Peptides against a protein of PDB entry 7UQJ. Designs and how they scored, part 269

Target 1, 160 residues: chain A of PDB entry 7UQJ
Amino acid sequence: PELYQNFNITPPRGVLFHGPPGTGKTLMARALAASCSSDERKITFFMRKGADILSKWVGEAERQLRLLFEEAKKHQPSIIFFDEIDGLAPVRSSKQEQIHASIVSTLLALMDGMDNRGQVIVIGATNRPDAVDPALRRPGRFDREFYFPLPDVKARFKIL

## One batch from the design tools (peptide; made by RFdiffusion4, then SolubleMPNN)

Design b2_p25_4_s4 (from b2_p25_4, 17 letters changed)
Fold by OpenDDE base, seed 5:
Structure b2_p25_4_s4 (fold): chain B 160 residues (1-160), chain C 160 residues (1-160), chain D 160 residues (1-160), chain A 25 residues (1-25)
Amino acid sequence: as target 1 above (160 residues)
Amino acid sequence: as target 1 above (160 residues)
Amino acid sequence: as target 1 above (160 residues)
Amino acid sequence: SEDEREAREAEEKLKNPPEVYTELL
């Protein structure tokens, strides 16, 4: 609440870090977690890789997401970092639709179910923001996006 | 107050960012300043490099530190970022003891003189936390430390 | 070759990372090194600070630069990262001209001597690109420049 | 590699700090 009230900004329930692979998305999430945790106030940093949730927890991914959010809520203030979130919530394509749709639906529900007063921040990192289900990129979810441009793109923006 | 009141945490008077060179300490500090400053509420970000204060202000380093803290207080909410703080306040070694002891003593006094109600945060960045005078790392000074591990180490901690 | 062949871009012999202090130049070099090193193909990352080469190797800086480039060539694919390269090759100012001119001349020769087929990338980071000798910023040297804008500027460019 | 991705995913986050840094400090 108060943290966010000072910024006159609705607390992002979710922040999407996007940009080419190898641009700084995961380290910032870790650095965020580090910089927010004092000896007195430890922020619990949960890190999950999107592909790992799908591959390690076949048939339990939804339950594991719920447990992750419960654990994050229990240990608030907390950050949940989904690295490679496009591996978790790809844009719905016809053949894997049901399992992905369930995981997406679970993640949507978990993000929607976060009280604006909860000190849980969800950070998703992707190399492919367009491969993330647009439903996750809506207000109250990953509604803040941060582009991590390649150095070359940053150079081009200076040469122009 | 307000930035800190919102967190129900005692504002760190000082935060030490430490970790190997090129782990994003300085960038984090700027990021913090940027993300804390809205169009309505600009945080004044002061950046000084430890070696620059010693080299540019021979015999005036203490005065320049005082002026920096005064200017930070005048423009609060503010962040003072000392990059390479180990260049400003190295652990006391016998031959440069007097000048370094004066600078350390000045910085200690300036940090101790920060009212807990002041909206001034001091961030020190170092690659060598053990090369920073332990007196600066005590409660009421740089009493919060944030380790910036190498990306490879961060990656290894994910593979483990 | 292969790292660069995959990008269909002429390998930059040298890349200048420039931008305000604390914009992640050093961190970008490290993550580039990390992001180019697989378990099968480790990229050797050499990091040197420009001021350290001058201060630690008084009278041997040229030799140490040669050794660094030889070691980088020996351990290719490799990245040589010069942090604070403006400390190594400042724009020629009258009083230190000979020593700086020798170091600049050595670095120029080392960069010019890199075969386009070599898997050695040189990254220079500076807060002051205009304080880097323009000869180093010519084609075949640090001919690609990457601006690292402040996070506030990056944040503003995303809010716009 | 995971190291590669994490490292690169480390730097640009540092370059473009999330507004979340302020939400946590």
Scores: peptide ipSAE 0.000, ipTM 0.273, DockQ to the pose 0.035; fails the geometry check

Design b2_p25_5_s1 (from b2_p25_5, 12 letters changed)
Fold by OpenDDE base, seed 2:
Structure b2_p25_5_s1 (fold): chain B 160 residues (1-160), chain C 160 residues (1-160), chain D 160 residues (1-160), chain A 25 residues (1-25)
Amino acid sequence: as target 1 above (160 residues)
Amino acid sequence: as target 1 above (160 residues)
Amino acid sequence: as target 1 above (160 residues)
Amino acid sequence: EREAALAAREADRSLHPPLEVEIPK
């Protein structure tokens, strides 16, 4: 939030961090949360793992998403970080369509229902951007996408 | 490589990266791998997720671990990175003891069976060091532990 | 330290982390420090901000640098992390040349005066590698340079 | 050693007060 306010850039409601595993997506999301938290303005960081929402909250995933967004709104400025978001909102495939469709539709509705003036940013991290439902990657949702390249082997050799 | 050679410290065979989720453990392991790969000396980086070895290789996890260590030894210098290693080798809890015990014992044997002169480093990353079997945290295995603190707010603002 | 010794690469005395702000330079330095500290062998991490050494220690910056290197040597193995090192050792520009020249020359002398067998590593982080005095970027000083790429400019602008 | 590690942690904590990333339960 603060990083965005300082730049007078309308903060993206949704940001998709994508790239190979271990490129620092989760770290970056945390770093962004921290870098937006001053002594005057603490940012609340909500982390959820996509697969955990499906597996731990079978039949309540939609409710848990709603509660997550409500708590994030209550604790503004806030970041909701979905790690492995392709596990939450996979591309609609025919066989598991209904359960996934409800969760995806709930997430879509929650992202669409955020007031753009709200200081809630949603960060999705995935290793597979093409496995994320394209509906989430539309304007007003995850409308910003971040490729975390593998820091080139050469670039990392420079890190040591 | 370089940061550690100055310290004349016998390189740990096993390194446990622990700390809160999204503190850069996976990124660090990757950065370390790449930072050890020169044009003259490429490091092979093997990444496995702890939960994936259990879930994808039910009944073959031990074989896949052996193959992983063989390939890592074949492609020396190499890093084996176990992300979420607490998912591979959880603390032995009474109920799922047998399957976990076999995989943990295999990993223990593989780590113990590495020649200390081998250029294979094993990095385990966990958010829950106390959820890693204490047998893995002993000398000759994951004998070095790395706390990745949440980079503090101020530190991250300096990162940004 | 240890991951690096395995690779038989002469550890750099000085490591320059460079790249855009928010790429995790400070985090990496901390993670490296933590990753070198075991229960048996704690690494002392000294952090200084380049601009702070100039601003807080006007007329004593050279002494504070000497003391820092002495303490780092005393507490080996140790890492000295200079965040914003371009603030400590800017490219010699004509107007502020004398004060900066003394600090830069002190840092050069301290880095040159380290025994290569010493377990003191100096990490400089900068957003502006071209703003770091080229004398620091020579062999035996910051002889290794680390590009922390922006996760693609488009990716960062979308984080922003 | 513990005090130097604590002082380094406290200096690190004082320079760097932990993000109260309250991950709400």
Scores: peptide ipSAE 0.000, ipTM 0.273, DockQ to the pose 0.064; fails the geometry check
Fold by OpenDDE base, seed 3:
Structure b2_p25_5_s1 (fold): chain B 160 residues (1-160), chain C 160 residues (1-160), chain D 160 residues (1-160), chain A 25 residues (1-25)
Amino acid sequence: as target 1 above (160 residues)
Amino acid sequence: as target 1 above (160 residues)
Amino acid sequence: as target 1 above (160 residues)
Amino acid sequence: EREAALAAREADRSLHPPLEVEIPK
């Protein structure tokens, strides 16, 4: 948030981190929050998991999203990190999941309703960028995408 | 790129991330790209693996490097990340690998040919900094080095 | 350090990275150092482990901390990263560890003695934020906290 | 199972290792 304002750069509303699991998407979102924090201005980092929002807040997921964005707005500058956002915002085309469609719609509205001057950045992490609703991937929403590849299998085996 | 310009600091042309495999060098390069991106100005992240460039582009590796730098320049501000750069830019002193010497020479020329005003940062990641040509590690090239140590083996055992 | 000054943001004196082990706290500290470094101004990254300071420098830990901060100050802009800071700065309430109390007191004094204009950032990483002395977690010290959650266990299993 | 969980934690930890950055002088 402030990081980008202080650059005289309009902060992204949303950044999509995508790539295979364990490529450190979550790690990165936290680094950004850390790097953007200063003594005078604390960046508050809010984390939610897409699957946890659906499982914990059956019927209240929309309200919890609204509250999360309100809380992030109250604690500006802030970062909202959605881990496994594909669990929260699946592609709307699955007619069978009306519940998911409303959550996606709420998230879209919340991202659109953020003023560019708002010191709130939303980061979504997914292992399946193609499972995320394309409407979330438009300018003014998750308009930045960062791929997170697997570390080379050989590199993994040397770490194990 | 812009991140450093906005600091009124001349951006490094190149940063070398080195350390044991799986110490998250690749992760970090992506974070930098993410942290530098703003709504108005997208940083484009280009990733290549050193070994993949050699294996996929036998005889065209130099051309692919040139195209990559051109594409990065067209999409300024941008980051070029070379994962396993020791695979791309081994120490020239091995007389037997003339093919590697030309690729290294091309990479050197591309890094030298970037204007200091260019909004392109090159990040190289390696597990073997000593296997990287010292010519790449000079001012105006990979003139910044970041070691990425293993997490403490004892810390590893406590996570297990 | 410079990163935050260049933002016209007062740099945090200290940032606490906390979360389960292997959540990449140390990774992140390094990324911050990398992102803050520019061609004109190298950020120097100093790393120490809390447990290593106690084990290697029995009776000299305070002096080593002072020297570390002096060296970081001489190499401004710089980052001091304390991995496993809970090993260095345990909660003072354990009456039995007078040696730890003096180290904590020295670290507090060193953090307090940094001018806000100083280009030194201190990052502490811990798996146990509650084991860190609350005095270190006050404004002007580790006044920023970043949680580092485990990536979902399910995400881990899909990487294996 | 425990070894697999250990290996999973190690792999995850290896993917998310604490990075110490020594910026060489």
Scores: peptide ipSAE 0.000, ipTM 0.201, DockQ to the pose 0.033; fails the geometry check
Fold by OpenDDE base, seed 4:
Structure b2_p25_5_s1 (fold): chain B 160 residues (1-160), chain C 160 residues (1-160), chain D 160 residues (1-160), chain A 25 residues (1-25)
Amino acid sequence: as target 1 above (160 residues)
Amino acid sequence: as target 1 above (160 residues)
Amino acid sequence: as target 1 above (160 residues)
Amino acid sequence: EREAALAAREADRSLHPPLEVEIPK
């Protein structure tokens, strides 16, 4: 969050962290939340896992998303972190169409409904950016995408 | 890796990374694999997710575990990383008793069957160490437990 | 920590984390410290920023380094993390010769003075490994180097 | 995009060749 203010760049509404599993996406999101939390400016960090929203809240996932965004707005400045967001918002062409389509539609609407001036940042993490609905990867949503490469392995070798 | 040599501690067969979600458990396991791979000594890193082994391999999960350990032994030095190991090895008291009991029993046997001189380390990551079968947390299995705290602001101050 | 014992690899005294800014070097160092702290074996984590040692302690930087290493040794097992170590240990050929040379010389001596059996690990992080004095990157010092690759540049630009 | 991420991963690999962690299939 703070990096964008320092660069006079319009803060993204959403940031997609993508890269191979265990590249530190979730850790980076938490570190960003921690780094942006000063003593004067506590950032509220909300974390959800995409698969957990679908599995735990069958038929209420849309409501849980709404409540999450409402709580994030109420407790702003806030970060909403979706781990494994590809589990929440798969590409619309996948056979689990209707339930996923409603949840994706709700998430799209919630991200679109955030004022750019709102102190709520959404971070999505995925190992499969191509499995995330392209509609979420558009400007005003997850318009910012960080690739987390595997730590280069020559670097690994020099560390032995 | 190196801290244990410096400490003259018997190398664990298994390390449990536990702590709140997104504290870097998976990243650490990869970084450990990275750090332990020199130009002279490539470490082979195997990663599995506990829930994926159960869901993808219904009735073959035990075989997949055996194959994983065989491949890890064949390509030693190796790290086997189980992400969300609580999904693979829930406490035996949970009502999904039989299938989980067989998988847990297989994992226990595979960990017990590793020679202490074997160049295979098993890393389990969980957000819920208490949800992991206590039998896996015994000496000769996941006998080392690393807590990944949230980067608490107080931890930052104590680190300063 | 444990991998090096299993692999009969001499533990490094120092690990250099290098790679572009925002690749998670600092985060990884903290996660390593956290992961290496079990309930039975708390690792003391010391963090310093290279530029802060130079700027805050003009004329006392050598003493501050000595005190840091003494405290780390006293509270072993310990990790000393130098963030932006290129700020502390620039290449000797740069015109800020004398002050930097003394600090670098002190850091070299402190790293050389650590017994290989000492339970103190030094982690340096930099965005500019080539700006770090090559003398620090030799065996028995930062002899281990982790590259933290950029998250794909498009990913970073989309986040900007 | 995957090709660009692959290409950047390949470019990053070319600058910094990964240890082939062959995750066996």
Scores: peptide ipSAE 0.000, ipTM 0.289, DockQ to the pose 0.039; fails the geometry check

Design b2_p25_5_s1 (from b2_p25_5, 12 letters changed)
Fold by OpenDDE base, seed 5:
Structure b2_p25_5_s1 (fold): chain B 160 residues (1-160), chain C 160 residues (1-160), chain D 160 residues (1-160), chain A 25 residues (1-25)
Amino acid sequence: as target 1 above (160 residues)
Amino acid sequence: as target 1 above (160 residues)
Amino acid sequence: as target 1 above (160 residues)
Amino acid sequence: EREAALAAREADRSLHPPLEVEIPK
């Protein structure tokens, strides 16, 4: 969080963490959330897994997304972390995943409806950025993307 | 592996990483794999997601597990990381998950069949350790468990 | 970085990542750097190891620090990551580490000389926060501290 | 595919200067 103010960078509403599995996307999101919580300014961290929203809340996923964003707004400053967001917002063009088009549309609307001054940040983590609906990757949504490389083998070697 | 040799600790065959989502279980497994890979001793890291083995390899999941363990043995020293292992080896007593009993049995047999001198370590990560078959949590399998706490709110505050 | 602007949190000049070895401090710093780089705004990531600055640049460590900060300023927005910063900035009160007092003083001056609007963030990582000079941990320097817990000590002991 | 992955990696390397993050020992 604080890293962006030093850079006079407008905080993104949405940040996409992408990279190979186990590159620390989720840990980064948590550490960021933890890092942003001062005694004076506690950040509320909401975490959801994309597939869990679909599977646990069959038929209520849209409502759960709305409630999540409302709760995040109520407890701002807040971070909403979607782990495995490709499981929540698959590419709408995939014939098999068209059943999730309404959830994608709800998420798009929620991302667009975030006040530019809102103290709610959305972090999406995925191993497959290309499996995330391109509409989510547009400006004003997940407009910032963060590649988590494998700690390269050479970088690993300098650990040793 | 090397981390244990420095401590004269017998490397566990199986390690269960458990804790709330996004506590860095997967990152830790990768960091461990990275840290254990020296110039002289590269560790091969195999990663599988429990649910992916079930969903992508319907009817071949047992064969894929066998191949994974063979490949890990061939490329030893190796780490096999099962992310969301509760998706692979759910509690056999759950009526709905009985269809996975053969996969659980195969994983149990593979864990038991690991040579004590094998340079293959299995790391399972779960958000729900109680959803993992207790047979996997016995000595000689996932006999070592690691709790990944949420970075506590106080640890979060020191971050600010 | 972006997380702070959404929260109207003044970005720290310096952030201290602390916690036991292998808790992902360096990986987190990398992921943050990667994360902060958009197509429109690439962040330059400078990484140095504290001990490497002392050992590789014997007698020139102060100059190397100055050059590092100048280069970071030239390539802003930038992150300077000091890995093992306790090797660079040991507690000045320690009799054995008095030989590093000039390097510590240089780092203090460089941290203080950073414009509040400077798009340079300094991240220090250490396994021993108490071995870092307390002067570096004051407001306007490493005024934000991040604890990377071990996956619970009991959990680690079960690997051990 | 491999050349495209290499080219994407080189393009990504040009876009993402190699974060020589030495994961420390």
Scores: peptide ipSAE 0.000, ipTM 0.330, DockQ to the pose 0.034; fails the geometry check

Design b2_p25_5_s2 (from b2_p25_5, 12 letters changed)
Fold by OpenDDE base, seed 5:
Structure b2_p25_5_s2 (fold): chain B 160 residues (1-160), chain C 160 residues (1-160), chain D 160 residues (1-160), chain A 25 residues (1-25)
Amino acid sequence: as target 1 above (160 residues)
Amino acid sequence: as target 1 above (160 residues)
Amino acid sequence: as target 1 above (160 residues)
Amino acid sequence: SREEALAAREADRSLHPPLTVDIPK
């Protein structure tokens, strides 16, 4: 949170963490959530994995997304972290099952329905940003993208 | 490997990273791989997701595991990181499909077949250590376990 | 950055990442820098290692710090990341060489001289927060501290 | 000198180029 106010940057509603697997996207999201929580201002961190929403909540994924956003709003300030969001919201294709299309549509609506002043941030993490529905990557949704490079060998050498 | 040599500690053959999701298990594995790589000694980092091995390599998962271990041995020193290893090697049950039993058996044999002097370390990451086959958690396999706690709320307070 | 504005949290001028080595502090700082950059608002990420400032710039470390902060201000919004900041700003002691005292004093002055609205964030990373001069850990400087826990110390000892 | 200050900036920039994280388009 605080990193953004110094920059006079309007906080995105949605942030897409992308980069090669194991570049620390999930740890970053947790560390950010942790870092944003003060004694006076505890941030509630909600975490879901895209594949878990689809597999555990077959036929109720849309409802679970709604409940998640409601709970996040109730416990604001909040972070909703979607790990492997490409598993939840794959690129819409003619071969996409209706369930996936419905889930994406629900997530779009939930992100659009967040008040600009809402203390709810959505972080999506993916190894494949191009596998995420482009509609989610538009302004007002995941409009900020964050590349997690591999810790370059050179960066490692300077850490040693 | 080198992280271990500096401490005169015999590298485990297998290390199980466990803890709540998004506690940085995958990042830690990469950071360890990174930190163990020097100019003189580059570590090759192999990463596989347990579910991907099952889903992408249906009917060839055992062969792909063998090839992975051979490639890791060829490019030693190496780290093989299995993310979500509970997806690869779930607890053996009477309901376990024969395919899963064969994959687990192959992984067991591959871990047992690693020479004690092999510069190949296997890191398994799971959110559910109790969902991993106990045979994999025995000495000579994933005999070292690593709990990744949630960044405790107190750690969060110091982050603010 | 943006995570802070949603939470109406005043961004720190300085953030101290602390925790055992290889906990991803540097990766986190880079990922934060990457994350704060948008198409419209690129963040300039400056990275220095504390020991490198002392060893490479013997007798000019204070000047290099000033130049670094000037360049960061010129290219704002900016992040200055000091890796191993304990190598730059060790705890002031009667045994501390005058050079170290001067460097610490320069860094203090530079951090104090940042306008509260300056789009320059300083991130220090250390494995030894108690080895960092307490004056740097005061409000308006590194007033926010971030604990990067090890994967449980027992975990690390078993990898080591 | 101004030249030494420029040379020091160029040397610093060469040793530690500012990582503009280009978000790949």
Scores: peptide ipSAE 0.000, ipTM 0.329, DockQ to the pose 0.073
Fold by OpenDDE base, seed 3:
Structure b2_p25_5_s2 (fold): chain B 160 residues (1-160), chain C 160 residues (1-160), chain D 160 residues (1-160), chain A 25 residues (1-25)
Amino acid sequence: as target 1 above (160 residues)
Amino acid sequence: as target 1 above (160 residues)
Amino acid sequence: as target 1 above (160 residues)
Amino acid sequence: SREEALAAREADRSLHPPLTVDIPK
């Protein structure tokens, strides 16, 4: 948010962090929030987990998304981080998941309704970018994708 | 790239991320790309692995480097991330590695040929900073080095 | 430092990174240093571990902190990263820890003595934010806090 | 220790509102 305002650049509506688990997607989103925060302009960091929104807010997931975006707008500049966004916005392909279709539609509408001048960035993190609804991966939504590869297995063994 | 232009500061030609494997060097490079991207100005993130350039592009590694820098320039502002750059640019000390010497010379020339006004940043990540050719670690190239320590083994055990 | 100056924003005196071990707090601090560095303005990254200052510098911890801040000021713009800052600045509650009280007082004085126009940022990382002296968590000190959650246990198992 | 750390975190997540980084103007 602030980073982009201070650059006189319109902040991206959404960034998709994708890659294997533990490639630090969540870590990065937090650090971006930290790095873009200044004394004069604080970035508020909102974190949600896609699966938690579905499981904890059965029937209220859409309302919780709306409230989250409203709160993020109220506390702008802000970052909304959706961890495991593939749990929130799975590919719409199966007619059986009407609930998922509604949540995805709400998230799409919220991202589309973000004013380009708004100081809200949405970051989605997923281990399965192909499980994210392609509609979210379009320009004006999660129009930027960042791959987070596993550190090489040898690197992981040295981290272990 | 954009971060530095917007600061009216000449973007570093290169940044070396060094530290043990899985200290998240690659993760960070991607996040820097994300953080520096804006709605009006998208940063393009190019990622290559040093060992992959050597192994996959035997005899074409120099051409692939040139094409990468051309593509990065074409899509500026951009970040070129070399993961495991010590695999691409090992220390020139052994006369037996003429191929490595040529690749390193090409990378040096490409970094030296970057216009200071260019919106291209090169990030190298290595687990072995001392294995990187010192010529790459000079001003106007990878003139900035960032150590990425292991989280303390005790911290890692608590993450495990 | 430079990030905030270039934004015409007063740099935060301090940022507290908190969260479980291996959530990449240390990683992030280094990357912030990298992202804020430019060709014209190099950010110097100083890293210390709180427990190391206490254990290695028995009776000299205050002097080492002063020297660290002087060196950081001399090499501005700079970042001072205290890993495991809860080891350096534990909660003052026990009268028995006069040494800790003195170290914390020195760190407070050093942070308070930083000119808001100074190009020095202090980043503290902790696994125990509640173990950090509340005096350090006030405006003009570590006045920004960033939570670093564990990647979900399932994500960790896939990283393992 | 792991369960206590998880429970402490669930409690902390529930108790800590989104960290509005309140840097006073």
Scores: peptide ipSAE 0.005, ipTM 0.210, DockQ to the pose 0.036; fails the geometry check
Fold by OpenDDE base, seed 1:
Structure b2_p25_5_s2 (fold): chain B 160 residues (1-160), chain C 160 residues (1-160), chain D 160 residues (1-160), chain A 25 residues (1-25)
Amino acid sequence: as target 1 above (160 residues)
Amino acid sequence: as target 1 above (160 residues)
Amino acid sequence: as target 1 above (160 residues)
Amino acid sequence: SREEALAAREADRSLHPPLTVDIPK
């Protein structure tokens, strides 16, 4: 949140947290949500796991995404965190089920339909940014990417 | 970063990451730095350890802090991460060496002297937020604090 | 690991990181791995995702677990991190496939077979500690649990 | 069933509680 204000950078509609497993993408999203909520201005944090949206909501995944974005808009300021977004929006392959293509298209439309003035941030976390549909990684969607490196041992020597 | 722009919340000049040892404060700071760096807009991440600034730079610690802030300003957008900031800015006690009082005063002045428009974020990490000089925890300095809870003490006693 | 050496506390064989999604369990595990790695003493960090062990290694998951523990022992000091361990060792139900029961039994045997003197720490991360087979949460296995709270709202308050 | 979807939603809500996050004054 803070860095973008200081930079006068148009806040991305979507932020892609990517990096090897165990780099704290999910913690960061929660920490960011936590950090941005004041007594006067509570941020509502919505969390969904990509695979859960597909597996639990077969045939309703699009509706659940729409409802999630509606609820997030209703409860703005809000963060929608998609953990394991590669499970929700896998790279389009010629062999992918129509269901996946539909869900990706719905997520694209929802990201595009976000009013630039909406106090809704979408955070996608993935261990596999290359497994996320490139259409989601375009400007106006997940146009900001956050690499969570393994703190390489040297990097961690710099951290610690 | 993003959430603050959407919320029109004045970004803190300084963020205090606090919580028990091993709560990932340092990892989070690096993750934030890496996250905010894109190919087009790299954030320069400066890291210093509080005790190192005192021990390695005896008599030059103030100058090194000034140089660090100058370099961070020069290479903006940037993050200055102070790991173990309680080692750099211990609570003022009547028995503290003049050196510590001087370094704290320099850090206060540097935090106050940051242009609100500067693309420099200062992150301090500490295991002991109460060991950080309260003057650093005021508005316009480390005015945002991040609590990294232990996994609750019972849980930590289970891990440890 | 460092904390255990400093405290002369017998490192747990297994540590369960649990807490809501996005509490940084995975980050913390990587954080711990890299914090415990010095230039002189590098900790080898093995990471597996619970669901991947089941889905990618259908029929070989037991062998892959055995190989993982052997490699971790060979490259000690090491950390084996199971992200989403609830996906690997779901609570035993009468309707569970024989495959899941076998994998759980193998993981139990591997945890039990770890020499107390081995410099191998097993970290399981889950969002659903109650979805982890209770047999894994017994002494000598994941006998240490770390609850990663949501940075409590007050803690969140302090973060940003 | 709608009840299973609600129970799954409650279970998901218990796993993923909407975090109302506050900031101190």
Scores: peptide ipSAE 0.000, ipTM 0.215, DockQ to the pose 0.044; fails the geometry check

